# Designs tried in a protein design run: peptides against a protein of PDB entry 6FRK. Part 45

Target 1, 411 residues: chain A of PDB entry 6FRK
Amino acid sequence: NEEVLNAMLKEVCTALLEADVNIKLVKQLRENVKSAIDLEEMASGLNKRKMIQHAVFKELVKLVDPGVKAWTPTKGKQNVIMFVGLQGSGKTTTCSKLAYYYQRKGWKTCLICADTFRAGAFDQLKQNATKARIPFYGSYTEMDPVIIASEGVEKFKNENFEIIIVDTSGRHKQEDSLFEEMLQVANAIQPDNIVYVMDASIGQACEAQAKAFKDKVDVASVIVTKLDGHAKGGGALSAVAATKSPIIFIGTGEHIDDFEPFKTQPFISKLLGMGDIEGLIDKVNELKLDDNEALIEKLKHGQFTLRDMYEQFQNIMKMGPFSQILGMIPGFGTDFMSKGNEQESMARLKKLMTIMDSMNDQELDSTDGAKVFSKQPGRIQRVARGSGVSTRDVQELLTQYTKFAQMVKKM

## One batch from the design tools (peptide; made by RFdiffusion4, then SolubleMPNN)

Design b1_p11_4_s2 (from b1_p11_4, 5 letters changed)
Fold by OpenDDE base, seed 3:
Structure b1_p11_4_s2 (fold): chain B 411 residues (1-411), chain A 11 residues (1-11)
Amino acid sequence: as target 1 above (411 residues)
Amino acid sequence: KELLDLLNELS
């Protein structure tokens, strides 16, 4: 039993290291999981794999929770939010995403460009802000970021803005001059929140980067970017551990809407390759698509038909970018999450929908659609012929449906 | 417990 436990924990540790989880955190997690597993309960014929997975999930949830409540802006007050992070972290894009998020929530929001180091930083911020109809401040002539930040904050305070976001300069590497500039800006504007923006794709470098920022500036919040790429997000645990600050948002793509509040449970589920049905439901709700309430109510009752799956696929196709949403669906493998496979993923969904278009109302509206087909195999052949696919393709669809319907019944 | 199991069978 101990040998089996050690073998399974070795596989989990390898997978976590491949997910960019820091080696120190993986070692700590392994020891915590060993201490949390009762070997006697493992002997009683309980699914050993399930017990280990549950223990791993609980320890990962603890690693993402810094035990500190996230800062939240106060309505009717002037909230100054300073952004810090390396060049290429997605910091400037994330400032625009956060500004747009608060604007859509009915906050009087503005942006300040205090990046004097990067040529065209102000033009990029201005372009993003103008496209989103967000008020902005910056200078083409002032080279001191402290002056720009101070003047911009004063201007927007006098105009009674509620959310004042300050984008600072980044560097390609951790430099003392960058940290001195950030500290001077922070001292001048006295921000209510300092947000560290981290690129999840830097892998094992996340710990060292996050620590270097926390050692120099009072980081109170973290935003993780590029979680749409090949990054499994394990670097986010390193950021929380180093900064002792909560992740408040995640960037999930290049669009201004590819931005969501951080949720611990969905994030850990995704990190483990389990999918994120809860995040999918939340994203469906945020889009306010027609019939979402009816679908959610059916899901809450553990009822899921082939028609409900068809409607879900229609909603997914409306949501774009398609690759992110498919990565939230359990059983759509990691191949669907690659940037290059969005068209292939959409073609696969369209193929599944075309198969369902050849089904009748009795097949589509059955709460046990797979059993309807298993009882009468001639239905599979009819649907296959009607949709121009193999009987195997129809069986694969029914297998996916069965997995989904079983998941919904257990929710 | 059961949801985690299904999620792991789907991965």
Scores: peptide ipSAE 0.009, ipTM 0.381, DockQ to the pose 0.026
Fold by OpenDDE base, seed 4:
Structure b1_p11_4_s2 (fold): chain B 411 residues (1-411), chain A 11 residues (1-11)
Amino acid sequence: as target 1 above (411 residues)
Amino acid sequence: KELLDLLNELS
């Protein structure tokens, strides 16, 4: 039993390391999971895999929880939010995304460009802000970020803005001069929240970078970017551990709408390759797709058919940012996105839909579609021939469906 | 190399 546990924990640890989880956190998680698993309960014939998965899930939830309540803006007050982070972290883009998020929620929001180091920083911010109809401040002539930040904050306070976002200079390296500048800006504007923006794709470097920022400036919130890419989000755990600050939002793509509030459960589910059905439902509801209510009710009742999956693929194809939405579907996240660009992912979805177009109503509408095919293997061959694909492609689709349907039944 | 070595230390 201990050997089986150790083997399974080794696989989990490997998967977490491949997800960019810091080695120290993986070690700690392994120890905590071992301590949380009752070996006697494992002996009683309970599904050992489910127990380990549940223990791992609980410990990952704890790693993402810093034990500190996230800062939230106060309605009718002037909330100053200072952004800090390295160049290339997506900081400037994230400022615009956050501003747009609050603006869409009916907050009077503005942006300040206090990045005097990067040529064209103000033009970039101005372009993004103008496209989103967000008021902005900056200078083409003032070189002191403290002056720009102070003047901008004062201006927007006087104009009764509720959300005042200050973008600062990002540098390529952790330079003392950067941290001194950030501290001077922070001291001048007295921000209500300091947001550290971190690129999830930097992997094992997340801890050291996040710590370096926290040691110099009072980081109170984290935003993780580039979670649409190859980054499985394990670096986010490192950021929380190093900053002792909650993740408040995640950046999930390049579009201004590719930004969402951080949710612990969906994030951990995605990290473990379990998908994010709740986040899918939320995104689907935000897009006001007409047939969403019927699907949501079926999902709540643990019902999921191949037709329901087909309809989901149609909805995904209508939504456009495929990488994000596919990553929310159980069983599609890891294997589907790991191999190719958005166009290839679309082509794969179209292929799966073409396979389902060769299914009959009995196959599509069965609450146990996989069992229909398993009982009559000739159906797989018929569907394969009808869609011009291999029997393997049909089996892969049925495997994906089975994984999804099993998750829906557990919800 | 370091990740493999770390994986081996976890093994």
Scores: peptide ipSAE 0.015, ipTM 0.527, DockQ to the pose 0.010
Fold by OpenDDE base, seed 2:
Structure b1_p11_4_s2 (fold): chain B 411 residues (1-411), chain A 11 residues (1-11)
Amino acid sequence: as target 1 above (411 residues)
Amino acid sequence: KELLDLLNELS
């Protein structure tokens, strides 16, 4: 029993390392999971795999929870939010995304460019702010970021702005000069919140980077960027562990709308390749597609058929950027996110729909579609022949459906 | 060293 546990934990540890989870955190998680699993309960015929998965999920949820309540802006007050992070972390883009998020929520929001180090920083911020219709401040001539930040904050305070976002300089590396500049700016403007922006794609470097910022500046919030790429988000756990600060938002692409509030459960589910059904439901609701209400209602009732999955694929195909949405579907995240352009992802989705087009109404409308196929294996062969695919392709589809339907039943 | 080897060395 201990050998089986150790083998399964080794697979989980490998998957977490491949998801950019810091090696120290993976070790700690393994120890915590071993201590939380009663080996005697595992002997009693309980599904060992489910027990380990649940224990791992629970420990990952703890690792992403710093035990500190996230700072929230106060309506009708002047809230100064200072951004810190390395150059290339997506900091400047994230400032614009956060400003746009609050503006869309009816907050009087503005942006200050206190990045005097990077040539064209103010032009980039101005372009982003202008496109989003966000008021901005900066200078082409002032080289002291403290002066720019102070003047900009004072200006926007006097104009009764509610959200005042200050973008600071970055560096390509952790340099003492960067931290000194950040501290001088922070001391001058006295921000209500300091947001550290971290690139998830830096993998194992996330811990050391996040720690270096926290040791120098009073980071109170974290935003993780580039979660649309190859980064599976394991670096987020490292950021929380190092900063002891909550993740408040995630960046999921290059568009100004590719920005969402951080949700623990969906994030951990996605990290484990379980998918994000809640985020999918939220995204489906945002699209206001007429056919979505019936699907959402079925999902809320824990009912999910192969037909419902087909309709969901049709909706996904209407939504455009498939990579993000497919990554929210259980079992698609691992296979679709890693290798395919949007066209390849769409082609794979169309292939799955073509397999489903060869199913009958009894198979499509069954609340236990996988069991219908498991009881009568001849159905798999029929569908495979009808769609011109292998029996394996049909089994993979049914496995994905089963994972999804099991998650929907837990909602 | 592979991260897995490092994990095993830390174990």
Scores: peptide ipSAE 0.017, ipTM 0.512, DockQ to the pose 0.009
Fold by OpenDDE base, seed 1:
Structure b1_p11_4_s2 (fold): chain B 411 residues (1-411), chain A 11 residues (1-11)
Amino acid sequence: as target 1 above (411 residues)
Amino acid sequence: KELLDLLNELS
């Protein structure tokens, strides 16, 4: 039993390291999981695997919780939000995404460009702000970021803006001059929140970067960017551990709408490759597809059939950036997309749908479709022949369905 | 995928 536990924990630890989780956090998680597993419950014939997965999930949830309540803006007040982070972290784009998020919620939002170091910073911010119809402030002539930030904050306070976002200069590396500038800006504008923007794609460097910022600046919130790429999000755990500050939002793409409030459970589920069914449901709801309400209601009741999965695949094929949506489906992890273009991913979904087209109504409408096939293996062979695929392809589909249905039952 | 596959190999 202990050997099996140690082997399984070794696999989990390897996978967490491959997800850019810091080695110190992986070690701590391993110890915490070992301490949380009741070996007596494991002896009772309970699914050892399910118990370990639950323990790992629970400990990862604790790692993203700093024990500090996230700052939230106060309605009808002037909320100054200062952004800090390295150049290339997605800071400027994230300022626009956050402003747009609050604007869509009926907040009076504005943007200030206090980045005097990067050539074209103000033009980039102005372009993004103009596209989103967000008021902006900056200068082409003033070189002191403190003056620009102070004047911009004063202007927008006088105009009764509720959300005043200040984008600051970045650097390619942590430099004392950057931190001095950030402190001078912070002292001048007295922000209600300082948001550290971190690029998730920097992997193991997330801890050192996040620590360097926290040691110099009073970071109160974290935003993690580039979670649409190869970054599995493990760097986010490092940011929370180093800053002791909550993740408030995540950036999930290049579009201004590729920005969502941080949800712990969906994030850890996605990090573990279990998918993000909640995020899928939220995106499916945003599309206002007529058949979505019935599907969402079934999902909320923990009912999920092969037909419901087929309908979801049809909906996904109608949805835009197919890559982002597939990454939210359990079993269609980042590697389903990393190995192929969007067209190949669509062809794979169409293949799965073609397999389902060869299923009968009893198989499609069963709340335990995988068990229907497991009880009568001849069904797998029939479906495989009917769809022109291997029995393995049908088994892979049933495995994906089972994972999805198990996740839906836990919601 | 590897974490999923590992967790899915663990499940």
Scores: peptide ipSAE 0.010, ipTM 0.521, DockQ to the pose 0.022; fails the geometry check

Design b1_p11_4_s3 (from b1_p11_4, 4 letters changed)
Fold by OpenDDE base, seed 3:
Structure b1_p11_4_s3 (fold): chain B 411 residues (1-411), chain A 11 residues (1-11)
Amino acid sequence: as target 1 above (411 residues)
Amino acid sequence: EELLKLLKELA
């Protein structure tokens, strides 16, 4: 039994190291899991694998919880949020994502570009902010980030902004000059929250990087970026351990909507390759798909129409990045989340919807839509002409619909 | 579970 436990723990430790979890944290987790598993309970014929997985999951949940409550902005106050992090961490993009997140929640949000080091930093921020209709401040002439940050914060405070996000300069290296500049900016603007932005793809370097920032600046929150890539996100554990600060959001792509509040359970489930069923349910519920009750009732009766499929495609499109949805489904590997597949998947859904937009109510509302088309092939040609697609594309849609309708009938 | 199956087939 101890040999089996040690073998299974070796596999888990290897998988965690391959997920960029720091070797010290993996060692600690191994000892904590060994201490949490009763060998006598393992002898009683319980699913040893399930017990070890549960113990590992529980210890990983503790590793992402710093025991510190995340800072949250206060409504009707002026909340200054300073961003810090290396160049290439996704810091500037994340500032725009966070600003857009709060704006969509009805906060009066603005952006300040205090990055004077990177050529075109202000133009990039301005472009992102303008696209999202977020007010912004920066300078093309002022080179002191302290002056820009101070003036921008004062301006937006006077204009009664509730969320004031300050993007700072990054560097390619952990340089003392970067940390002194960040400290000077922080001292000048007195931020309510300092957010460290970390790239999940830097692997084992996450601990040393996160520690270097925390040792110089009072980091209170972490945002982890590039979780859409090959990075399994194990570096996030290292960031929490080093900063003793909660992860507040994650970046899951390059789009402004590829940004979500951090949830511990879903994140650990994803890290272990278990999928995120709870986060999928929560995201479906957050969309207030109020029309889901009528659909659920139809599905319970084994009824599924082309209109019901159309409404589901609209719902999926409203859920935002399809890659995020897929990455929440157990058994869809990281290769399905490749950046190319989301736009292609959304384009495919939009194409299918455009085909259905050329269908009539009799075709859309038939409980056997495929049979309506099979009985009158001229309908396929009409729909194909109306939607500007091939008859093959319409047949492929009907084949997909038939598969779904057969699945619903087996429910 | 059923919504998850439907989403898995949409993928």
Scores: peptide ipSAE 0.005, ipTM 0.386, DockQ to the pose 0.055
Fold by OpenDDE base, seed 5:
Structure b1_p11_4_s3 (fold): chain B 411 residues (1-411), chain A 11 residues (1-11)
Amino acid sequence: as target 1 above (411 residues)
Amino acid sequence: EELLKLLKELA
């Protein structure tokens, strides 16, 4: 029993390391999971795998929870939000995404560019802000970020803005002078929240970087960017551990709408490659699709058919930001998106739908569609011929369906 | 691949 536990934990630890989870956190998690598993209950014939999975999931949830309440803006007040982070972290883009998020929620939102170090920083912010119809402030002539930040905050306070977002210069690891400038800006504007923006793609460097920011300024929130790429998000755990601050949002692409409130359960599920069914359900609910209630009830009952998958693909095709939603579907994750642009992903989805158009109602409405095909392989050949695809393409679809249906049955 | 395999094994 201990050998089986150690083997399974070795696999989980390898996965977490490959997900860019810090080696110290992985070691601690391994010991916490071992301590949380009753070996006697494991001996009693309970599903050892499910127990270990549940224990791992619970310990990862604890690693993402800093035990502190996330800062939230107060309606009718002037809330100053300062952004800090490395150059290339997506900080400037994330400022615009957060501003747009609050604007869509009916907040009076504005942006300040206090990045004087990067040539064209103000032009980039102005372009993003103008496209989103967000008021902005900055200077082409003032070189002191403290002056720009102070003047911009004062201006927008006097104009009764509720959300005042201040973008700062991005730093390279070796520039103490730039960390001092960041502290001077923070001291001058007295922000209600300091947001550390972290690129998920920086892997094992996340801890040291997040710590360097927290040691200089009172980081109270984390935003993780580039979770649409090859980044598996394990660096987010390191950022929470180092900053002792909650993740409040995630960036999931290049579009201004590629931004969502952080949810612990979906994120850990995705980190464990379980997929983001909860985030998919939430995204489906946000889209007010008429058939969503029926699907949500089926999902709650652990029922998922090929027809339900087809209807979801139709819904995804209607939604626009296709990349985000595919990244939430189990088996369509980063590998599906990394191989092509949004158009290629749409073409792949259309191909899958065309395969399903050649299925019959018995195949589509079966709660175990893959088993219907496995029992009668002649069905695969019929569907392949009907849709003009290979038998392999039909088997790949059924494999994706099986992964999703198994995940829904575990909810 | 091993992560995907492990994640498939955790799924």
Scores: peptide ipSAE 0.006, ipTM 0.426, DockQ to the pose 0.019; fails the geometry check
Fold by OpenDDE base, seed 1:
Structure b1_p11_4_s3 (fold): chain B 411 residues (1-411), chain A 11 residues (1-11)
Amino acid sequence: as target 1 above (411 residues)
Amino acid sequence: EELLKLLKELA
C-alpha cells in the first residue's frame, strides 16, 4: 500500500513539476498529502487513485489560498488600482483587460499610462483603450511617472470615475530604481489596490520574481498572464506563496475578453489535467448557441452521455480558438494542446466523432456509456470496425468519456 | 541543485 502510494505520488509530483510548480511547494505538497491520507481508508478497498487525487486536489487548493480576502472595488467610490510587474509580463494588456471587464459590468472605468521608460507604452495603451472605448490619460512629453500618475488620478477622480487603473513602468530585471519609482508613484496616488502582474510562462522563476516585488512593494493582489500557452499555471502557486496575496484574475489569451476572475477549483482542476467544465460551460453560454441550454441543463443534473459529448465536440469545433477550449475538456489536457497545431486538434476531435458515429443509440444515450461497453466487449470491436479504428482508440474515447462523466457527476 | 536532487529522488 505504501509502495502504491509512493508510486502515485511520484507521478503527481512529476506532473506538478511539469506544470511549473515550484520544487519546494511540490515537496511540501507530497508531505502534506502523505499526512492527510488515511492508510486505513485505503485498505478498505476504496479507489486508492481517487483518494490520492482528492488529497492532492485539497492540498493544491490550500496552496492557492493565502488566507487573505481579495480586495474588491466599492461601487460609487473612486477605486485606484496600481499595476506593477516586469516588462513583458503582460501588465499593459492586463490593465486594458481589467478596465474592459469592469466597464462591461457597468463601472465607470479609465486607464492611466505612467510608463515613461518604455518607448511607445502610451501609444500601446491608447490603442487598446480606444478599441475598448475606455477613457485614458498619459503624456508624450512628461517624463516623471509620479506627475503623470498624480495628474491622471486627480483628473479621473474629479470626473467621478469608479475604477482608475494606473499602468506603471516595468524593467527587464528587478532593479532598485524600478522599486523606488513604484514606491514614489504609490505614495503620490495612494492606491486602494496594488496588483502584481506575473507571466506564468517564466516557470520556476515565478517565486523569486514575486518575492522580489513583495519585499519592496505592498502587493495586495496577483494577476497571472499567458495561461493559454505552454504554462500549466504552476507559477501561480509560487506567486501566492511569495506575495501572500490572492490571485484575482487570470489572462487566458491575447484578446481583451481572454480574461476571467480567478476560480480556485477550476484552476486546480486544469492544473491537474482534469479539465475545466465550469469554464467550458461559461464559454459555451457566451456563444448563445440554442442547442447549448439543453446540454447545460443536463450537465447541471450530473447527466452526461456519449451523445452529449458528441454535441459538445460539435460546439467546440464551431468555437475558436480551438486550443483553449480543448484545454477545458477533461482528458484533453495540456498534452493534447502541446503536441499539435489547431488543425491536428480538430482532426483528433473529428476522429472521436467518427468513432461515435459508429455507435448505436443505446450506446450514445446511456448515462453510463462506458459500462455498456464494459459489459459487452463485442460492442468495442463493432464500433472499431465500423469507424475504421483500433479497439484501443475506442477504449481511449471511453476513458475520456468516463473522466468527463465522473467530473459532471461531481458538479 | 534541489531540483536535480528531487528529480533524482523522483527518478
Scores: peptide ipSAE 0.009, ipTM 0.463, DockQ to the pose 0.010
Fold by OpenDDE base, seed 4:
Structure b1_p11_4_s3 (fold): chain B 411 residues (1-411), chain A 11 residues (1-11)
Amino acid sequence: as target 1 above (411 residues)
Amino acid sequence: EELLKLLKELA
């Protein structure tokens, strides 16, 4: 049993290392999982794999929890949020995403460009802000970021802005001059929150980078970017460990709306390749699709019908851009969803729904819909004729449903 | 996992 445990933990540790999880955290997780698993309970015929997976999941959840409550802006107050991070971390884009997020929630939000080092920084921020209709401040002539930040914060305070986001210079390297500049800006504007923006794709460098920022400025929040790319997000664990600060948001693409509040459970599920069903469910719940709770309960009980699949397709179609949904699917990189592929994927879902619209209630509500069709092949021909599709298309749908229903039963 | 896998199988 200990050998089997050690073998499985070795596979998990390898997968976590391949997911850019820091070697120290992987070692600690391995020890914590070993200590959390009762070997006697594993002897009693419990699914050893599920038990280990649950223990790993639970310990990963602890690694993303710094034990500190995330800062949240106060309504009716002036909340100054300073952004810090390296160039190429997505900091400037993330400032715009955060501003847009709060603006859409009815916060009076603005952006300040205090990046004087990059000649195009203010123009880029202005372009992003203008597209999103976010008020902005910056200078083409002032070279001191402290002056720009102070003037911009004062201006927007006087205009009763609730969310005042300050974008700072990101340099290519950790330079003492950058940290001194950040400290001077922070001292001048007295931010309510300092957000460290980190690129998830930098792998093992995440710890050292995050620590260097935390050692110089009072980082209170982390935003992780580029989680739509090849990065499995393991670097996020390193950022939390190094900064002792919660992840508050994640960047999930290049669009201004490719930005979401950080959720621990979905993130860990995605990191483990368990898929982001919870993030899908939560994103669907944010759309006030009331029918989701009932579906979640059915899924928890290992029940899944063709109707439940149809309702899920409706939910997916309501979630908006398929790019965001596919970014939640393990192994669908953003490259697979060109705008052309989104329309094609939506057309495929609509086709599948049209096939299901030709099914009867007995077929839709059966806990073994595929068996209903297999017992009476004439049903496939009826549905195919009713939906104007081939019998093959109906069989493909039933094959997909069967694979799905089998996974639900294995949960 | 399953919705994601279903979507993965649909794509």
Scores: peptide ipSAE 0.000, ipTM 0.327, DockQ to the pose 0.046; fails the geometry check

